# Peptides against a protein of PDB entry 6JX3, part 73

Target 1, 85 residues: chain A of PDB entry 6JX3
Amino acid sequence: AEFRLRPEISVAQTDYGMVLLDGRSGEYWQLNDTAALIVQRLLDGHSPADVAQFLTSEYEVERTDAERDIAALVTSLKENGMALP

## One batch from the design tools (peptide; made by RFdiffusion4, then SolubleMPNN)

Design b2_p26_3_s2 (from b2_p26_3, 10 letters changed)
Fold by OpenDDE base, seed 1:
Structure b2_p26_3_s2 (fold): chain B 85 residues (1-85), chain A 26 residues (1-26)
Amino acid sequence: as target 1 above (85 residues)
Amino acid sequence: SFSLETVFEGSSSGPARPVIQKVVFH
């Protein structure tokens, strides 16, 4: 399924990195560079497998570890009300 | 003022570790 943010969530690029803003609650979340990279690529339509492959090319990380973290990040975004199920 | 509360950290180490922090205003 397509990875999507909830409609009330907007993305801002700041000097501190990617920020997600909930326009209803006013809550803000800051993503570090790697989290932002994952979210950006997923939003661009890349599969988690694609993103994992990309991470292994940019960082010294095993494919399996990258895939685990991507899956966990997606789950967290959904549970915290940032991404659609 | 504000602080950062970590709400997610990946299991990877180093720069590959994804992190999400909630911005908490005071």
Scores: peptide ipSAE 0.785, ipTM 0.948, DockQ to the pose 0.953
Fold by OpenDDE base, seed 5:
Structure b2_p26_3_s2 (fold): chain B 85 residues (1-85), chain A 26 residues (1-26)
Amino acid sequence: as target 1 above (85 residues)
Amino acid sequence: SFSLETVFEGSSSGPARPVIQKVVFH
C-alpha cells in the first residue's frame, strides 16, 4: 500500500529539522533525523523493507529493530492524523 | 516561545531511534 500524508499536512525543512504542519489545526510536529529519513523514503516510494535495509547501512541498528520502528512510526502517523490509512 | 512534547519514540538505541515531538507554543 502507498504511504501518503493527509492533504492538510505540509512538510517543511527548518533549522530544527523536518517539520510537519497541519494546515487545519495549526499543529506542528518535529521529526528527528531518523524519523525524517523514514518519512522521506516512504514518500519517495520505497517499501518499509527498503527503508529498513537503508537504516541498517547508515546506523548501528539491527534489521528487526529497524523494521519494528518503521512499522510503529507509520502506525503513529496514521493514528495522529498525519498519514492516510 | 515553544517546547517539545514527545509523541513517538522508537525502540532502537542512539541515532537510529526515530522520534516525533509535538511543538507546543507558549
Scores: peptide ipSAE 0.784, ipTM 0.948, DockQ to the pose 0.949
Fold by OpenDDE base, seed 4:
Structure b2_p26_3_s2 (fold): chain B 85 residues (1-85), chain A 26 residues (1-26)
Amino acid sequence: as target 1 above (85 residues)
Amino acid sequence: SFSLETVFEGSSSGPARPVIQKVVFH
């Protein structure tokens, strides 16, 4: 399924990195470089498997760990009201 | 002022660890 942010969520870049802003509640989340990379690639249409492969090439991380973290991150984004289910 | 509350942390270590923090304004 396509990964999408909720329509009220805006993406911005700050001095501290990528942020997600809920335009309705005013809640504001800061993503570190790795989280931002995952979100960006998912939004670009890459599958979680694609992103995991990419992470293993960019960082010293095992494929299994990357896959686990991506899945958990997606779940968290949905649970926190940032991504569509 | 504001603080950062960690709402998500991956299991990986080092730079590969994804982190999401909520900005809490005071």
Scores: peptide ipSAE 0.784, ipTM 0.948, DockQ to the pose 0.949
Fold by OpenDDE base, seed 2:
Structure b2_p26_3_s2 (fold): chain B 85 residues (1-85), chain A 26 residues (1-26)
Amino acid sequence: as target 1 above (85 residues)
Amino acid sequence: SFSLETVFEGSSSGPARPVIQKVVFH
């Protein structure tokens, strides 16, 4: 399934890195470099498997750990109202 | 003032660890 942000959520770049902005509540979340990388690639249409492979090439992380973190991140974004189910 | 509240942390360690923090103003 396609990874998509909720309509009220916007991506912005700040001095502190990528943030997700909720246009309704005014809340926003700051993503570190790795979280931002995951979100960006998913939004670009890469599969979680693609992202995991990329992470293993850029960081010292095992494929299985990368896949677990990606899945957990996606779940968190959905549960926190940032991404569509 | 503001603080950062962690809403997500991956299980990986070091730079590979994804983190999301909510910005909370006080």
Scores: peptide ipSAE 0.783, ipTM 0.947, DockQ to the pose 0.946

Design b2_p26_3_s3 (from b2_p26_3, 10 letters changed)
Fold by OpenDDE base, seed 1:
Structure b2_p26_3_s3 (fold): chain B 85 residues (1-85), chain A 26 residues (1-26)
Amino acid sequence: as target 1 above (85 residues)
Amino acid sequence: SFRLETVFEGSSSGPARPVISRVVYL
């Protein structure tokens, strides 16, 4: 299953970084650079494993820790109504 | 005006830590 945002969610690049906006509720979320990187790569079709590998090349982070955080982030995006189940 | 409310933070340390914040309007 591919990672996808809900259809009512819009992506914007702002001075504060990547933002997600729910066009129905008006809820608005800011992603820090790392969260934005994860979301962008997932939306581009990279697997969580691919993203984890990328993070380990860009940051001082262990593969296992990167994979855990990616999984948790995806879960959070789904639970907060930003990503499709 | 608005404030940021953390709704998600990863377990990693430093720049590798992903964070999502909700924008709360005041």
Scores: peptide ipSAE 0.789, ipTM 0.949, DockQ to the pose 0.968
Fold by OpenDDE base, seed 4:
Structure b2_p26_3_s3 (fold): chain B 85 residues (1-85), chain A 26 residues (1-26)
Amino acid sequence: as target 1 above (85 residues)
Amino acid sequence: SFRLETVFEGSSSGPARPVISRVVYL
C-alpha cells in the first residue's frame, strides 16, 4: 500500500530540519536528515527498495541495512501514530 | 525550553542512521 501520513500529521521545515506535527495532540517530532530523506521519498511514491538504493548512493551503507532501517522506520511511524497502517 | 527524546533509531552507523526524536517541553 501507499505510504501516507495520518491526516492530522503535517510536515514542516524548520531551522532544525524536518518536523512532523500532530495537529490534534500538539506533539511534534524532529527527523534527522536521513529520516527526513526516507519519509520525503516515500511520500513522493518511491518504494522502500528505491529509497534503499538512493541511500546507498548517498551514504556508506549496505543495501540490506538500508532496507532494514526503512522497514523499521515505517513500522515506528505507524506505531507512534504518524503514518497510516 | 525543550529536550529531544529519541523514539526511533536505525541500526545503520554514522550519517546513514535515521533518527526520530519527540520534542518534550520543559
Scores: peptide ipSAE 0.789, ipTM 0.949, DockQ to the pose 0.951
Fold by OpenDDE base, seed 2:
Structure b2_p26_3_s3 (fold): chain B 85 residues (1-85), chain A 26 residues (1-26)
Amino acid sequence: as target 1 above (85 residues)
Amino acid sequence: SFRLETVFEGSSSGPARPVISRVVYL
């Protein structure tokens, strides 16, 4: 399924890096470089498998670990009301 | 002032670890 943010969530670039902003509550979440990379690629239409492959090429990380982290990140974004189910 | 509250932290180590932090105003 396509990864999408909830309508009230916006992506912003700040002095602290990529941020997701909830337009309703005013809350925002700061993403580190790796989290931002994952979210950006997913929003661009890349599959989790694509992202995992990319991470293994950019960082010293095993494919299995990358896949696990991507899956967990997606779950977290959904649970925290940032991404659509 | 504000602090960062970890919302998500991956299992990878080093720069490969994805982290999401909620900004909490004090």
Scores: peptide ipSAE 0.789, ipTM 0.949, DockQ to the pose 0.946
Fold by OpenDDE base, seed 5:
Structure b2_p26_3_s3 (fold): chain B 85 residues (1-85), chain A 26 residues (1-26)
Amino acid sequence: as target 1 above (85 residues)
Amino acid sequence: SFRLETVFEGSSSGPARPVISRVVYL
């Protein structure tokens, strides 16, 4: 259940926010502030439930909506080859 | 130059909405 990025994925902070780079394909992704926050906390070992609770404290978002978005984001990262399954 | 192509967006609204965009070079 540990969230991890694939080894070929590098993380960088830019003027536009967090970016992910696939060193193999050269694909480059930009995360907005909220996506970056989610990824950072997951990488730090927080559970999706922890992250959802945090989002509800920082933003005007319902818990169920936050949980859905976190789950969908994780799925997307895995499907796009950024995170390990 | 480049553009951003949305590859993921959450269902929430406002600043709470997570978005991932692919950078496409032109």
Scores: peptide ipSAE 0.788, ipTM 0.949, DockQ to the pose 0.949

Design b2_p26_3_s4 (from b2_p26_3, 11 letters changed)
Fold by OpenDDE base, seed 1:
Structure b2_p26_3_s4 (fold): chain B 85 residues (1-85), chain A 26 residues (1-26)
Amino acid sequence: as target 1 above (85 residues)
Amino acid sequence: SFRLETVFEGSSTGPARPVISRVVFL
């Protein structure tokens, strides 16, 4: 199952970083650089494992910790109505 | 104007920590 945003979600690149907007509710979320990087790579078709590997190359973070945070982030995006189940 | 409220934060520390904030318009 590929990672996808819900159809009502728009992505914007702003001075504050990546922003997601729900066109129906008007809810608006800012992602910090790391969250944005994760989302961008997932949307590009990389697996969570691929993204974790990438994070370990860019940041001082253990693979297991990166994978945990990616999984939790994806769950949060789904629960907050940004990503499809 | 607006404020940010954290709705998600990873367990990692430092720059690797992912954060999502809700934008609350004032």
Scores: peptide ipSAE 0.792, ipTM 0.952, DockQ to the pose 0.947
Fold by OpenDDE base, seed 2:
Structure b2_p26_3_s4 (fold): chain B 85 residues (1-85), chain A 26 residues (1-26)
Amino acid sequence: as target 1 above (85 residues)
Amino acid sequence: SFRLETVFEGSSTGPARPVISRVVFL
């Protein structure tokens, strides 16, 4: 399924990096470089598998670990009301 | 002022570890 942010969530680039803003609650979430990379690629239409492959090429990380982290990150974004189910 | 509250941390180590933090305004 396509990864999408909830409509009330805005993406901003700040001096602190990528930030997601919930326009309803006013909450902000700051993403580190790796989290931002994952979210950006997913929003661009890349599959989790694509992202995992990319991470293994950019970082010293095993494919299995990358896949696990991507899945967990997506789950977290959904649970925290940032991404659509 | 604000602080960061960890919301998510991946299991990877080093720069590969994805982290999401909630911004908590003080």
Scores: peptide ipSAE 0.794, ipTM 0.952, DockQ to the pose 0.959
Fold by OpenDDE base, seed 4:
Structure b2_p26_3_s4 (fold): chain B 85 residues (1-85), chain A 26 residues (1-26)
Amino acid sequence: as target 1 above (85 residues)
Amino acid sequence: SFRLETVFEGSSTGPARPVISRVVFL
């Protein structure tokens, strides 16, 4: 299924980078540049494989490592109530 | 003011490492 944030989660761009806010709980998260890049591309409809390929072009990282981190990030976002299952 | 509490970090090294931090307001 398509990667989506939960409806109560809002995205904001700040001087400190991308942040996510849960409008119900008040929880507030800051994403570093790489995490933000991953989330943004997934929200745009890119597959994890697409995102991994992009990361390998922007950073010194192996494709397999990038794919592992993307999968782990997605799992974390779901477990922390930021992304839909 | 606030501090950041790491809630996720990837296994990649350097700039490629994705990190999510919870913002703790002080």
Scores: peptide ipSAE 0.794, ipTM 0.952, DockQ to the pose 0.926
Fold by OpenDDE base, seed 3:
Structure b2_p26_3_s4 (fold): chain B 85 residues (1-85), chain A 26 residues (1-26)
Amino acid sequence: as target 1 above (85 residues)
Amino acid sequence: SFRLETVFEGSSTGPARPVISRVVFL
């Protein structure tokens, strides 16, 4: 399934990294570099498998661990009202 | 002022660990 942010969520780049802003509630969330990288690539249409491969090339991380974290991050974004189910 | 409240953190270690924090205004 296509990864998409909810329509009320906006993306901003700050000195502290990527921020997601909920235009309805006013809440916003800071993503660290790795979380931002994952979200950016997913929004660009890369598959979770593609992102995992990329992470293993950029960081010292096992493929299985990267895949697990990507899946968990996506779930969290959906549960926290940032991404569409 | 504000604080960061961790809402997600991956299981990976080091720079590969993804983290999302909610900004809480005080």
Scores: peptide ipSAE 0.794, ipTM 0.952, DockQ to the pose 0.962

Design b2_p26_4_s1 (from b2_p26_4, 11 letters changed)
Fold by OpenDDE base, seed 2:
Structure b2_p26_4_s1 (fold): chain B 85 residues (1-85), chain A 26 residues (1-26)
Amino acid sequence: as target 1 above (85 residues)
Amino acid sequence: MSVSTPSGLASLTRLTDPEVIALARA
């Protein structure tokens, strides 16, 4: 399934990093650099597997950790109303 | 409130500081 943000979510690049802004609920969430990287690649159409490979190759993150954390992040983004189911 | 992935690789932090929120909106 394609990863997409909810239509009410806006992306802002700030001095503090990537921020997701919900225009309806008034929720604002800041992503750390790794979360931002994951989200950006998913939005560009890369699969979770692609992102995991990227993290292992570019940042030497353990593959198992990358896969688990990508899945957890996606779940959190959906549960907190930022990404579409 | 901050939400971190199992290994701590990635995190989301809900912004509550009005100054930071204002900057994000600018």
Scores: peptide ipSAE 0.571, ipTM 0.839, DockQ to the pose 0.799
Fold by OpenDDE base, seed 5:
Structure b2_p26_4_s1 (fold): chain B 85 residues (1-85), chain A 26 residues (1-26)
Amino acid sequence: as target 1 above (85 residues)
Amino acid sequence: MSVSTPSGLASLTRLTDPEVIALARA
């Protein structure tokens, strides 16, 4: 399924990194660089498998760990109301 | 509040610093 942010969520780029802004709740979440990379690529239409391959190429990250963490991040973004289910 | 993936690869941190929040809104 396509990864999409909820309509009330905005993305901001700051000197501290990517920030997701919830226009309704007023909550703001900062993403670390890896989370930002994952979200950016997913929003660009890359699959989780694409992202996992990218991470293993750019960082010395085990493929299984990358896949699990991508899945976990997506789940967290959905559960915290940032991404559409 | 901070949420990290199992391997600690990725994380989300709820912002509480008003300066950072202000910059995000600008």
Scores: peptide ipSAE 0.581, ipTM 0.843, DockQ to the pose 0.842
Fold by OpenDDE base, seed 1:
Structure b2_p26_4_s1 (fold): chain B 85 residues (1-85), chain A 26 residues (1-26)
Amino acid sequence: as target 1 above (85 residues)
Amino acid sequence: MSVSTPSGLASLTRLTDPEVIALARA
């Protein structure tokens, strides 16, 4: 399924990094640089496999670790109300 | 509150700093 943020979520780019704002609950979440990179690529339509390949090619990261981290991040974004199921 | 992926590469942090929150809203 296509990765999408919930409609009430706004994205801000700050000096502290990417921030996700929930316009309904009033919660605000900061993403570290790697999380932001993953989210940006997923939102651009890249598959988790594409993102894993990107991480392994751009950084010293094992493919298995990249895949698990992407999956875990997506799960966290969904569970914390930022991404659609 | 912070949530990290298994290898620690990616993290989400719930913001409580009012200055950062205000900046994000601008």
Scores: peptide ipSAE 0.573, ipTM 0.840, DockQ to the pose 0.855
Fold by OpenDDE base, seed 3:
Structure b2_p26_4_s1 (fold): chain B 85 residues (1-85), chain A 26 residues (1-26)
Amino acid sequence: as target 1 above (85 residues)
Amino acid sequence: MSVSTPSGLASLTRLTDPEVIALARA
């Protein structure tokens, strides 16, 4: 399924990194650099497998670890109300 | 509150710093 942010979520780039704002609840979440990279690529239409391959080609991370962390991040984004189910 | 992936590669942090929040709101 396509990765999408909820319509009430806004994206901001700050000196501290990427931030997601829930316009309804007023909650703000900061992404670290790797989380931001993953989200950006997913929003661009890349699959989790594509992103995992990208991470393993750019960083010293095992493919299975990358895939597990991407899945965990996506789950967290959904559970915390930032991404659509 | 901070949420990290199993290997610690990626993380989400709920912001409480008013200066950072103000910057993000702009």
Scores: peptide ipSAE 0.592, ipTM 0.847, DockQ to the pose 0.839

Design b2_p26_4_s2 (from b2_p26_4, 9 letters changed)
Fold by OpenDDE base, seed 5:
Structure b2_p26_4_s2 (fold): chain B 85 residues (1-85), chain A 26 residues (1-26)
Amino acid sequence: as target 1 above (85 residues)
Amino acid sequence: MSFSTPSGLASITRLSDPELIAQARA
């Protein structure tokens, strides 16, 4: 399924990493490097499977960890009102 | 407030640092 941010969410790049800004609530969320990588690739149209493969090949992440963590991150972004369901 | 994935690989953290917030707005 297509991964999309909610329309009120904007992305900023900072010296400390990617930040998501919620224009309605005024909340700011900082992503660590791995979270940012996952989000960027999903927004670019890559599937969760693509991202998992990328993590395993480029960053020596275990496949099972990659799959579970990508799913958990996506769920969190949706539940916290940053990504569309 | 923060969220970390099961293995700790990825995380998101709600910012409260005024300097970081200002940088994000710039």
Scores: peptide ipSAE 0.645, ipTM 0.877, DockQ to the pose 0.820
Fold by OpenDDE base, seed 1:
Structure b2_p26_4_s2 (fold): chain B 85 residues (1-85), chain A 26 residues (1-26)
Amino acid sequence: as target 1 above (85 residues)
Amino acid sequence: MSFSTPSGLASITRLSDPELIAQARA
């Protein structure tokens, strides 16, 4: 299934990284660089497996740990109303 | 509030700093 942000969510780039704005609630959420990388690649159509492979090549993380982190981040974004189910 | 992945590699943080919010909005 494709990862997609909710319609009310907009993306901004700041000196401190990617920020998501909820146009309805007015809440702002900042992503650290790794979270931004994951989200950007998912939005570009890469699979979680693709992203996990990418992370393992760039960071000192095991494949299983990368996949767990991606899944956890996606779940959080959905639960906090930024991403579609 | 914030969320960090199990390894701590990735995180998201709800912004409360008015200066940071203003920068993101502009």
Scores: peptide ipSAE 0.643, ipTM 0.876, DockQ to the pose 0.771
Fold by OpenDDE base, seed 3:
Structure b2_p26_4_s2 (fold): chain B 85 residues (1-85), chain A 26 residues (1-26)
Amino acid sequence: as target 1 above (85 residues)
Amino acid sequence: MSFSTPSGLASITRLSDPELIAQARA
């Protein structure tokens, strides 16, 4: 399935990293560098498997850990109203 | 408030600092 942000979510790049703004609630969420990398690649159309492979090859992350973290992040973004179900 | 993935590799944090919020709005 395609990973998409909700229509009311906008993205800002700051000196402290990627920030997501919810235009309806007014809430701001900061992503750390790894979270931003995951989100950016997913938005670019890469699959979670692609992102997991990228993390294993570039950051010495175990495949199982990468897959679990990607899934957990995506779930959190959906539950917090930032990504579409 | 904040969420970290199981390995701690990735995290998202709700911002409450007005200076950081101002930067995001700019």
Scores: peptide ipSAE 0.645, ipTM 0.878, DockQ to the pose 0.805
Fold by OpenDDE base, seed 2:
Structure b2_p26_4_s2 (fold): chain B 85 residues (1-85), chain A 26 residues (1-26)
Amino acid sequence: as target 1 above (85 residues)
Amino acid sequence: MSFSTPSGLASITRLSDPELIAQARA
């Protein structure tokens, strides 16, 4: 399924990294560099598998771990109302 | 409030610092 942010979510780039802004709740969430990378690539249309491959290539991360982390992050973003189901 | 992936590779943290929030809004 396509990864998309909810329409009320906006992205800001700060000196401290990517931030997701919830226009309704007023909450601001800072992503660490890896989370930002994952989100950016997913938003660009890369599949979770693509992102996992990228992580394994660019970082010394096992494929299985990368896949689980991506899934966990996506789930969190959905549960926190930032990404569409 | 924060969330970290199982391996700790990725994390998201709710901002509470007013200055950081202000920067994000700018």
Scores: peptide ipSAE 0.640, ipTM 0.876, DockQ to the pose 0.846

Design b2_p26_4_s3 (from b2_p26_4, 8 letters changed)
Fold by OpenDDE base, seed 4:
Structure b2_p26_4_s3 (fold): chain B 85 residues (1-85), chain A 26 residues (1-26)
Amino acid sequence: as target 1 above (85 residues)
Amino acid sequence: MSVSTPSGLASITRISDPAVIAQARA
């Protein structure tokens, strides 16, 4: 399924990293650099498999770790109201 | 509050730091 942010979520780039803003609740979430990379690629239309391959090739991450972590991050973003289910 | 992935590769942190928030709002 397509990864999408909820309509009320906006993306900001700060000196402290990528931040997701909830325009309704007023909550702010800062992503670490790897989380930001994953989210950016997913938003650009890459599949989780694409992102996993990217992490293995560019960041020396084991494939199984990449796949699990991408899935976990997506789940967290959905559960915390940032991404659509 | 911080949430990390199983291997610790990626994390998201709920923030309240005024400096970060100010930049995010700009």
Scores: peptide ipSAE 0.668, ipTM 0.907, DockQ to the pose 0.842
Fold by OpenDDE base, seed 5:
Order: C-alpha cells, then structure tokens, then sequence
Structure b2_p26_4_s3 (fold): chain B 85 residues (1-85), chain A 26 residues (1-26)
C-alpha cells in the first residue's frame, strides 16, 4: 500500500533532524538521517524498491539489507502509530 | 526509547529534549 502518515502526525525539521509529532498523544519521535531520507522519499511517492536503489547508490549498503531495513522502518512507524496501515 | 532497523542503518527515537521540542513547535 501507499505510505502515508496518520492524520494526527505532523512533520517538523529541526537542527537535530526530522521530528514526527503525534498531536493526540504529544509524543515526539526523532528520525536519524537515513530514516528521514526513507520517509521523505516514500511520502514523495517513491516505491520501496526506488528507495532501496537510492540507498545502495548513496551508501555502502547491500540491496537486500536496504530492502529489509526499509520494511522494518515502515513496520516500526506503523506499530508506533505514525503511519497508516 | 529507540528502535533501529536490522542493519542499524535507520533509527527512530522517542524524545523529550526541550530544545528539540521547541524547534518542532516553531
């Protein structure tokens, strides 16, 4: 399915990186640079395969590791209430 | 609380730092 944030989640850019704010619970989550890159590209409409290819070109990361990490991150964002199922 | 992907490439961290929160609210 298409990656989307839950409606109560807002995105902020800080000197410390991308932050996701849950407007209902008041929880704040900081993303490291790679997580932010993945989320930004997914929100822009790139597929997980596109993002994996991008990561392998920008980092010394194997394609299979990139794909597994993208899937794991998406799962974590869903489980922690930031992304829609 | 911090959650990292299997290779450690990506991570998300639940934060309570006032400075980060202030910037996020601006």
Amino acid sequence: as target 1 above (85 residues)
Amino acid sequence: MSVSTPSGLASITRISDPAVIAQARA
Scores: peptide ipSAE 0.667, ipTM 0.902, DockQ to the pose 0.842
Fold by OpenDDE base, seed 2:
Structure b2_p26_4_s3 (fold): chain B 85 residues (1-85), chain A 26 residues (1-26)
Amino acid sequence: as target 1 above (85 residues)
Amino acid sequence: MSVSTPSGLASITRISDPAVIAQARA
């Protein structure tokens, strides 16, 4: 399924990294660099498999770790109200 | 609150730092 942010979520780029702002709850979430890269590629239409391949090729991350961590990140973003189910 | 993926590759952190929030709002 397509990865999408909830409509109330705004994306900001800061000197401290990518920040997601929830216009309803008032919560602010900072993403580390790898989380930001994953989210950016997913939003650009790349599949989780594409992102996993990207991480293995560009950053020498193990494929199994990449796949599991991408899934976990997506789950966290959904559970914390940033991404649509 | 900080949430990290199983291998520690990626993380998200709920922030209240005024400096970061100010930059995000700019």
Scores: peptide ipSAE 0.661, ipTM 0.897, DockQ to the pose 0.822
Fold by OpenDDE base, seed 1:
Structure b2_p26_4_s3 (fold): chain B 85 residues (1-85), chain A 26 residues (1-26)
Amino acid sequence: as target 1 above (85 residues)
Amino acid sequence: MSVSTPSGLASITRISDPAVIAQARA
């Protein structure tokens, strides 16, 4: 399935990193640099497998760990109302 | 509130910092 943000979510780039604003609840969420990288690549249409490969190439991270972290992040974004199921 | 991935590589944090909020609204 395609990774997409919910329509009420706005994206902002700040000096503190990527921030997501929920226009309905008024809550703000800050992503760390790696979370932002994952989200950006997923939004650009890269698959989780693509992102995992990218992470293993750019960081000293094992493929299994990268895949697990991507899955966990996506779950968190969905559970906290930022990404569509 | 902060949520981190199993390895700790990625995280999301619910924030209320006025400086960050101001930049996000700009």
Scores: peptide ipSAE 0.670, ipTM 0.905, DockQ to the pose 0.849

